Peptides against a protein of PDB entry 6MBK. Designs and how they scored, part 161

Target 1, 240 residues: chain A of PDB entry 6MBK
Amino acid sequence: GFEMVNFKEEGFGLRATRDIKAEELFLWVPRKLLMTVESAKNSVLGPLYSQDRILQAMGNIALAFHLLCERASPNSFWQPYIQTLPSEYDTPLYFEEDEVRYLQSTQAIHDVFSQYKNTARQYAYFYKVIQTHPHANKLPLKDSFTYEDYRWAVSSVMTRQNQIPTEDGSRVTLALIPLWDMCNHTNGLITTGYNLEDDRCECVALQDFRAGEQIYIFYGTRSNAEFVIHSGFFFDNNSH

## One batch from the design tools (peptide; made by RFdiffusion4, then SolubleMPNN)

Design b2_p18_8_s1 (from b2_p18_8, 10 letters changed)
Fold by OpenDDE base, seed 5:
Structure b2_p18_8_s1 (fold): chain B 240 residues (1-240), chain A 18 residues (1-18)
Amino acid sequence: as target 1 above (240 residues)
Amino acid sequence: MRTWKHLISLDFTPVTFP
């Protein structure tokens, strides 16, 4: 019922190939197709993950390295997804000097500098780990791990990470959700949740979409990590 | 495209490398 399209001004998005009605379940993504902390643990990164406290403690960094490892793997299942990701981001880690200068007049500058500092420190740490740790020898990143790579992966995760339930539903974990995250933003209500019974992310249409129209979703006001982990679609029916 | 909405807040002491 939809296709990926490169829209001139908005970049990649999803376009309806048929009429889609409001509240129609038009998109679902099974867990097996997600890039998760668990899939990272089960990948070539797994041995290193098991030995590195930071990877274990910071699921977002684990996802960043998972993304980098899969990008460097020609036969990765996620290659088609990774190829749809931006090569650069309009995020603080990519700000030019003039943009940073503009922010110097704002309170945000401290957060930006903190992000730069933290990201640089993380890179330096993991560069050392990749160069010296025995379990890093099999990583496709061994000989090609740059700050630019790390910046890209971190930015990809920052913009696209979501909280989903673990397989047993007992905890939350982090995931990148292929195809679904191609939807561009519009104002509205959260229309995406996780169906534990079918073990999949589910997205219902925010409104009616006609064939040929771009499909938009509402990302919400909360952080990108705060994905709706319950099977219930929260339609803010609180306008009653 | 999704926008930046999250800061990586953890601060680490960097490990030196060549």
Scores: peptide ipSAE 0.025, ipTM 0.646, DockQ to the pose 0.047
Fold by OpenDDE base, seed 4:
Structure b2_p18_8_s1 (fold): chain B 240 residues (1-240), chain A 18 residues (1-18)
Amino acid sequence: as target 1 above (240 residues)
Amino acid sequence: MRTWKHLISLDFTPVTFP
């Protein structure tokens, strides 16, 4: 019912190949296709994860390293997904000097500086870990781990991470959701949830889409990348 | 393309550094 298309102004997105009705379940992504903290633990990163307190404490960093490891792996299952990711982002880590200067008069500058500092510190820490830790020897990024790589991965995760339930539904974990996250944003209601019975992310159409139209979703508030774990689509009218 | 100018809920603030 949809196809990936490169839209001139919006980059990659999904286009309807048929008419899709509002509230129609048009897209689902099973857990096995997600890049999760659990898939990171089960990957080549697993041994290092089991011994690094930061990876264990910060699932987003675990996802960033998982993304880097898979990107560096030619036979990775997620190569098709990774290849669709932007090479650079419109995020603070990619701001030019002029953009940073513009923000100096705003309260946002403190957050930007914090992000720069934190990212740099994380990179320095993990660079050392990758070079010295025995379990890092198996990582495909061992000989190619630059700050550019790290800021890309961090920015990828920062812009695309979602909270989903664990397999048993008892807790939340973090995930990148291939295919689904290609949908560009529009204003509306969250129409994506997680179906625990079928163990998949489910997205229903926000509105009617005609064949040939771009399919948009509402990402939610910029601060809330949470999937609705409970029954049904939580229409958070966060029109605030 | 899913890109935000602002952080999603979970930033990359380090919890602990050794």
Scores: peptide ipSAE 0.035, ipTM 0.685, DockQ to the pose 0.096; fails the geometry check
Fold by OpenDDE base, seed 3:
Structure b2_p18_8_s1 (fold): chain B 240 residues (1-240), chain A 18 residues (1-18)
Amino acid sequence: as target 1 above (240 residues)
Amino acid sequence: MRTWKHLISLDFTPVTFP
């Protein structure tokens, strides 16, 4: 077992409540507990999703709106998870003027400005959609959709989204993985994958952990989006 | 809490915008 703990230097993480051996399956998250593009389609957002081409084309934006709708829903199943998310992020969308000025001397400035412009354009587009589209009338965020809300949701998805297989394993979709994404990082090998037979995300221990020790995972050198696919547990059903 | 150290970990560039 494990428990969520606030560590002084590292913030929230997972602590072992018993001895865990290397390669032991200590954490699994069934598909039904994930926030996915599919769960977004099956939520109050579903009717709008079915009519908006951008939501259909960009699964990350669909997840951002799913996160906002569930946050605005007091009875949402994901409220306990959403409450664990940071209120602010260290992403470029939260940079102060001095931080942006510092980046002007770097090659990263183009990407930062592109992200700002794209996020602002997306917000302006969806603000109009939420105000005018018939299927937006039932969204809990209709009367409370600010740029700050959108910035937060985009940053949450940007830092936490993962690729997982569809139920039939034929395609890749996007997911937020509650509880698992609370693990802090250490150097090592990727030990998280998706078990299609049991339809769950699985994490095995990177090393031995004693009762009372913090449990670490390796995030890899890739983005969160690529994390689950490249763990070798994705059987690329790319049958060559 | 898990966060990527990369400043830009995901591309939100729209495929098509009106």
Scores: peptide ipSAE 0.029, ipTM 0.652, DockQ to the pose 0.080; fails the geometry check
Fold by OpenDDE base, seed 2:
Structure b2_p18_8_s1 (fold): chain B 240 residues (1-240), chain A 18 residues (1-18)
Amino acid sequence: as target 1 above (240 residues)
Amino acid sequence: MRTWKHLISLDFTPVTFP
């Protein structure tokens, strides 16, 4: 019902190959296809994860390293997904001097500096870990771990991470959702949820889309990696 | 490109540094 297309100025997105009706389930992604903290633990990163307190405490960093390890692995299952990710981002970590100067007139400058400082410190820490920790020896990034790599991975996770339920639904975990996150943003209602019975992320159409139209979703007004897990989809226009 | 409006407010501060 859809295809991935590289749109001018918008990058990769999804285009309808047939008419899709509002509220139609057009896209789903099983848990096994997601990049999660759990899949990171079960990967080549697992041994290091089990011994590093920061990786254990910060699932977003675990995802960033998972992403880097998989990117550096030619046979990774997620290579097709990783190749769709932007090479650069409009995140504070990519701001040029002029952009930073523009923000100096705002309170945002403190957050930008904080992100730079934190990311640099994290990189320095993990560079040392990768060089010295026994369980880092098998990581494909062992001899190739630059700040640019880390900046990219952090920015990728920052822009794409989601909270999903654990398999038993008792807790939440972090995930990157391949294919689904190719949908570009429009204003509207959240139309994505997690189906625990089928163990998959599900997305219903925000509106009618005709064949040939780009499929947009609403990311929501969230500050965190939030995902609709138990409340279902927001279909009522009047719930605002 | 998938981006969040609240990118600046996202906290990547390490919980603990050894």
Scores: peptide ipSAE 0.029, ipTM 0.652, DockQ to the pose 0.079; fails the geometry check

Design b2_p18_8_s2 (from b2_p18_8, 9 letters changed)
Fold by OpenDDE base, seed 1:
Structure b2_p18_8_s2 (fold): chain B 240 residues (1-240), chain A 18 residues (1-18)
Amino acid sequence: as target 1 above (240 residues)
Amino acid sequence: SRQWSHLISLDFTPITFP
């Protein structure tokens, strides 16, 4: 019902290959296809994760390292997804000096500086961990871990991480959702949820789309999304 | 693809360092 297309102004997106009606379930992504904290634990990163308190405490950083490890792995299952990710982001970690100076006129400057400082500290910490920790020896990024790599991974996770339920539905975890996050955003209502019965993310069409039209979804007002947890999908007027 | 040009809400503040 859809295909990936590189749109000139918007970059990669999804295009309808047939007519899709509003509220139609046109896209679903099973848990096994997601990049999650759990998949990070089950990857080559697992042994290090089990021994590093920061990775354990900060699922977003775990996802960032998971992303880096998979990117550095030619045979990674997620290579097709990773190749669709932007190489750069329009986020504060990528701001040029002039952009930062412009922000000095705003109240956001302190948050930007904090983000820079925190990211730099994290990089320095994990650089040391990767160089010295026994369980880091098998990581594909062992000999190639630059600040640019970390900045990219952090920015990728910041812009694309989502909260989904654990398998038993008792807690929430963090996930990158391949294919789904290829949709470009538009104003509207959140039409994505998690179906625990089928253990998958589900997205229904925000509106009617004709064959050949780009499919847009609403991500909310921020980059990370909170999903509606439900048994069976229903249209919810949830908004962020 | 999903991108945001504003300050991202997710906090990457380290909890603790050794």
Scores: peptide ipSAE 0.031, ipTM 0.674, DockQ to the pose 0.081; fails the geometry check
Fold by OpenDDE base, seed 2:
Structure b2_p18_8_s2 (fold): chain B 240 residues (1-240), chain A 18 residues (1-18)
Amino acid sequence: as target 1 above (240 residues)
Amino acid sequence: SRQWSHLISLDFTPITFP
């Protein structure tokens, strides 16, 4: 087993409550517990989603709004998960002026400016949508949609979104994976996959963990955490 | 917590839908 612990320097993480062996399936998360584009469609956001082309085209934005709607809903099933999310992120959208100035000497500055510009434009668009669209009236964020909210949600999705298969395995969709994403990162191999037969995300231990030790996983070179849909667990040392 | 400082280039290109 494992337990959630607030580590002083690393924030929330998982700690082993017993000895866990390498390659042991210690953590799984059924689809029904995931925040997905599909769950967004089935939520209070669904009517707006069905009418907004950007939400339909950009699953990551759909997840961001899903996250905001659920955060604003006291009775949301995902409240325990949402409360574990950072209030702020060490991402470009949160960079201070001095940090941006430091990056001016790097090629990253163009990406930072692009992110700021794009996020601001999206916020402006959706602010208008939320204020004027009939299907936005039921959204709990109707009267409380700030740039800070949007920045937070976008950053949350950017840092935590994963690709998982659809229920039928025919396509890929985006998901936030509660509990699993509480694991802090270490170097190693990807030990997480999706089990279509049981319809769940599965995580096996990267190494032996003793009772009382923090459980780390390798997130990979996270671009969008691409779940290897087809091959299961990539244990191949892709020395790229 | 996953503080990925990596510039995830999420192409948030505003799809300006006409």
Scores: peptide ipSAE 0.032, ipTM 0.682, DockQ to the pose 0.058; fails the geometry check
Fold by OpenDDE base, seed 4:
Structure b2_p18_8_s2 (fold): chain B 240 residues (1-240), chain A 18 residues (1-18)
Amino acid sequence: as target 1 above (240 residues)
Amino acid sequence: SRQWSHLISLDFTPITFP
């Protein structure tokens, strides 16, 4: 019912191939297609994950490294997804000096500086880990782990991470949701949830879409102007 | 594609670097 299209101004998005009605379940993504903390643990990153407390404690960082490892793996299942990701982001980590100067007049500056500092510290830490830890030797990024790589991965995760239930529904974990996250934003209501019975992320149409129209979703009350701590995708347990 | 300016709540508990 949809296809991925590169729209001139908006970049990649989804276009309807048929008429889609409001509230129609038009898109679902099974857990097996998601990049999750669990998939990170089950990847080449797994051995390092099992021994690094930071990776264990910070699922977002685990996802960032998972993303980097998969990006560096030519045969990765997620290569098609990763290739659709932006090479740069409009996030604080990519701000130019002038943008940072502009923010100096705002309350956000402290958060921005904190993010810079923290990200730099994390990079320094993991650079050392990758260079010295035995389980890092098998990582495809071992010989190519730059701050730019880490910045990109962190920014990718920051902008795209979602909270989903674990397989047993007992906890919340973090996930990147391929294909779904290609939908561009529009104003409205959150129309995505997770179906535990079918173990998939489900998205219903916010409105009617005609064949050939771009499909938009609502990301939440977020703006590019507002630096909000990414709370991830709000999982509505009562979606169904 | 999702391009939102968000701050990662990196719950940077001071990672006591070992």
Scores: peptide ipSAE 0.032, ipTM 0.673, DockQ to the pose 0.065; fails the geometry check
Fold by OpenDDE base, seed 3:
Structure b2_p18_8_s2 (fold): chain B 240 residues (1-240), chain A 18 residues (1-18)
Amino acid sequence: as target 1 above (240 residues)
Amino acid sequence: SRQWSHLISLDFTPITFP
């Protein structure tokens, strides 16, 4: 029903290969295909995760390291997804001096500097952990963990993480959603939720799309991470 | 591609540093 296309002005997106009607379920992604905190725990990162309090407390950092480990693994299931991710981001961690100077006149400067400081501190901490912790010896990134790697992973997670229910629906966890996150944004309503019965993310069409048209979704007024909570969908079904 | 300025919504502030 759709294909990945590089649009000249918008970059990568999804294009309809057939007519799609409004509210039609055109895209779903089973839990097993998601990069989650749980998949991080079940990966080569698992032993380190079980012994590091920061990884346990901060699921976003766990996802960042999961992303780095999988990127460094040639046989990773998520290689096709990881290769679609940008190499650089237009986030504050990538701002040049002139961009930072411009922000000095704004209230955002405090948050930017805090982000820089926190990211640098996290990198320094985990660099030491990777070099010294016994469970880090098996990590594919052990000999290639730079600040640029960490900055990229943090930025990737920051821009693409989503809140989804745990398998039992009792709690919320974090996930990267391959293929779905390739959709570009348009104004509208959130049409993505999680179906616990089928254990999958589901996206219904915001409007009618004809064959050959780009498929857009609405990311919401808040972060992409909050799509499930703020969509009006319940975790048990994608009823709107 | 999904490019939201998530600076406002995503907190990477460590809860505790050892």
Scores: peptide ipSAE 0.030, ipTM 0.667, DockQ to the pose 0.088

Design b2_p18_8_s3 (from b2_p18_8, 11 letters changed)
Fold by OpenDDE base, seed 1:
Structure b2_p18_8_s3 (fold): chain B 240 residues (1-240), chain A 18 residues (1-18)
Amino acid sequence: as target 1 above (240 residues)
Amino acid sequence: MRQWSHLISLDTTPITFP
């Protein structure tokens, strides 16, 4: 009921190919299609993950490296998804001097600097790890790991990571959700949840969409989303 | 395409290195 379209001002998005009614389940993504911390652990990154405490402790970084490894793998299952991701972001790690200077007038400047510092330190750490750790030898990024790569991956994860339940529903984990995250945002209510019974992300239409219209969703107040875990879908009151 | 809702990511958790 939808197709990927490159919209002029908004970039890639989803367009309805038929009329979609409000609250209609129009999009679902099974766990097996997600890029998760678990899929990272089960990938070529797994051996390194198992021996690096930072990867183990920081799921978002694990996802970032997972993303980089898959991007560097021509035969990656997620290549079609990765190709839809922006090559750069309008986020602090990409700010030019003028943008940073502008932020100096705000309370945000300290957070920006902290992010810069943390990201740089992370890169330096993992650069060394990738160069020296035995389990890094098989990584497709072994000989190609630049700060630009890391900045991109971290930014991709920061803007797109979502909390979903683990398979048994006992905990939460982090996931990138292909196809779903192509939807551009609008104001409204969160209409995406995780169906544990069917083990999939489910998105219901925020409103009626006619054939040919772009399908929008509400991300919430943050870039990363906390999914509503439910047996049956309901609309929450999470709006901004 | 997803973008940040805020100028700054809230995920700024520091990492302790050896």
Scores: peptide ipSAE 0.025, ipTM 0.594, DockQ to the pose 0.077; fails the geometry check
Fold by OpenDDE base, seed 3:
Structure b2_p18_8_s3 (fold): chain B 240 residues (1-240), chain A 18 residues (1-18)
Amino acid sequence: as target 1 above (240 residues)
Amino acid sequence: MRQWSHLISLDTTPITFP
């Protein structure tokens, strides 16, 4: 009931191809289509993951490397999704000198510089790992791993990662949600959750949308949304 | 397209190096 469209002012988004009613389940994404920490562990990255404490401890970094490995793999299932991702971001890691100077008098500057330092240190660490660790030899990025690659991957994850339940529902894990994350933002309530019974992300319409209208969702106050476990059409209104 | 809603990431978890 929707299609991808390049809107003149908003960029890429989803457009309804039919009338969609409020609270109608119009979009769902099964777990098998998600990029998750688990899919990273089950990929070519798995052997390295099992040996590196940082990858194990930081799911966001694991997703970043998963994204890089899949991007470098021509036959990756996620190629169509990856090709929709921005090549650059308006995040602190991409700030120009004037933007940094603008923030210099604010409390945010400390966090910006911290991100710069941490990201640089992470890159240096993993560059060494990729060059020397035996399990890194099979990675498609072995001979091409730049800071720009890492910056892009980390930024992609930071802007798009979501918390979803594990398969057994006992814990939370991180996921990128293809197709769903193409929806642009509007004010409202979170209308996306995870259906454990059907093992899929589900999104219900925030409002009525007529055929031809852009479909908007509410991201919440942050992009790394915490998904609520739901059954049927009952969603907890997540305030995040 | 979905992006972070804040200028600064809320994920400030420090990385612990070996």
Scores: peptide ipSAE 0.020, ipTM 0.629, DockQ to the pose 0.078; fails the geometry check
Fold by OpenDDE base, seed 4:
Structure b2_p18_8_s3 (fold): chain B 240 residues (1-240), chain A 18 residues (1-18)
Amino acid sequence: as target 1 above (240 residues)
Amino acid sequence: MRQWSHLISLDTTPITFP
């Protein structure tokens, strides 16, 4: 019912191949296709994860390293997904000096600086870990772990991470949801959930889409400041 | 291509040390 398309202005997105009605379940992604903290634990990152307190406590960082490890693995199952990710982001960690100056007059500036500081500290920490920890030797990024790598990974996670239930439904975990996260944003209501019975993410159509139209989803209600912090942009039609 | 964070990511805090 849909296909991946590189749209002129929005970049990659999903286009309907048939008419889709509002509230129709048009997209679902099984857990096994997701990049999760659990899949990170079950990957080459697992041994290090089991011994690093920060990776254990910060699932988003675990996902970031999971992305980096899988990106560096030519035979990774997620290579097709990773290839769809931007190589750069318009998020704060990528802001140029002028962009930061622009934000000085906004409420976001302090959070931006905090993000810079925290990300730098995290990189420094993990650089040392990767260089010295025995379980880091098997990581594909062992000899190639730059700040740019880390910046990209955490930016990818910050912009794309989602909370989903654990397999047993007892807790929540973090996940990147391939294919689904290609949907570009529009104003509306959240139409995505997780079906534990079928163990999959499910997305119903926000509105009617005709064949050939781009399929949009609503990411959630956020202030422009929050969009800057998390997504690096101001949404003109943001009805917060 | 998505550049925004979804609300289903209730973890909206910057990545920080625990």
Scores: peptide ipSAE 0.025, ipTM 0.654, DockQ to the pose 0.255; fails the geometry check
Fold by OpenDDE base, seed 5:
Structure b2_p18_8_s3 (fold): chain B 240 residues (1-240), chain A 18 residues (1-18)
Amino acid sequence: as target 1 above (240 residues)
Amino acid sequence: MRQWSHLISLDTTPITFP
């Protein structure tokens, strides 16, 4: 019912290949296709994860390293997804000096500097870990781990991370959702949820889309999507 | 594609350096 297309000006997005009605379930992504904290634990990163308190405490960092490890693995299942990700982002970690100067006149500057500092500290910490920890020896990034790599991975996660239920539904975990996150943004309601019975993310159409039209979703007012545990679909208007 | 990120803190427990 849809295809990936590179739209002029908007970049990659999804285009309808048939008419899709509002509230129609047109897209679903099973858990096995998601990049999650759990898949990170079950990957080559697993041994290091089990020994590093920061990776255990911060699921977003775990996802960032998971993304880096999979990117560095030619045979990774997620290579097709990773290749669709931007190589750079228009986020604070990529701001040039002039852009930072502009922000100096705003209250956002403190948050920007904090993000810079935290990201740099994390990189320095993990650089040492990767160089010295026994469980890091088998990581594909062992001999190639730059700040640019880390900045990219962290930015990818910040822009694309979602909260989903764990397999048993007892807790919330973090996930990157391939294919679904290709949808570009429009104003509206959250129309994506998690179906625990079928163990998959499900997205219903925000509106009617005709064949050939780009399919848009509403991201909400924050960067990460929140799925309601045990509710299936989540319909919330975070717009003001 | 999703490109914008709200400013979020990536702070964790204090990290010490040699």
Scores: peptide ipSAE 0.021, ipTM 0.639, DockQ to the pose 0.054

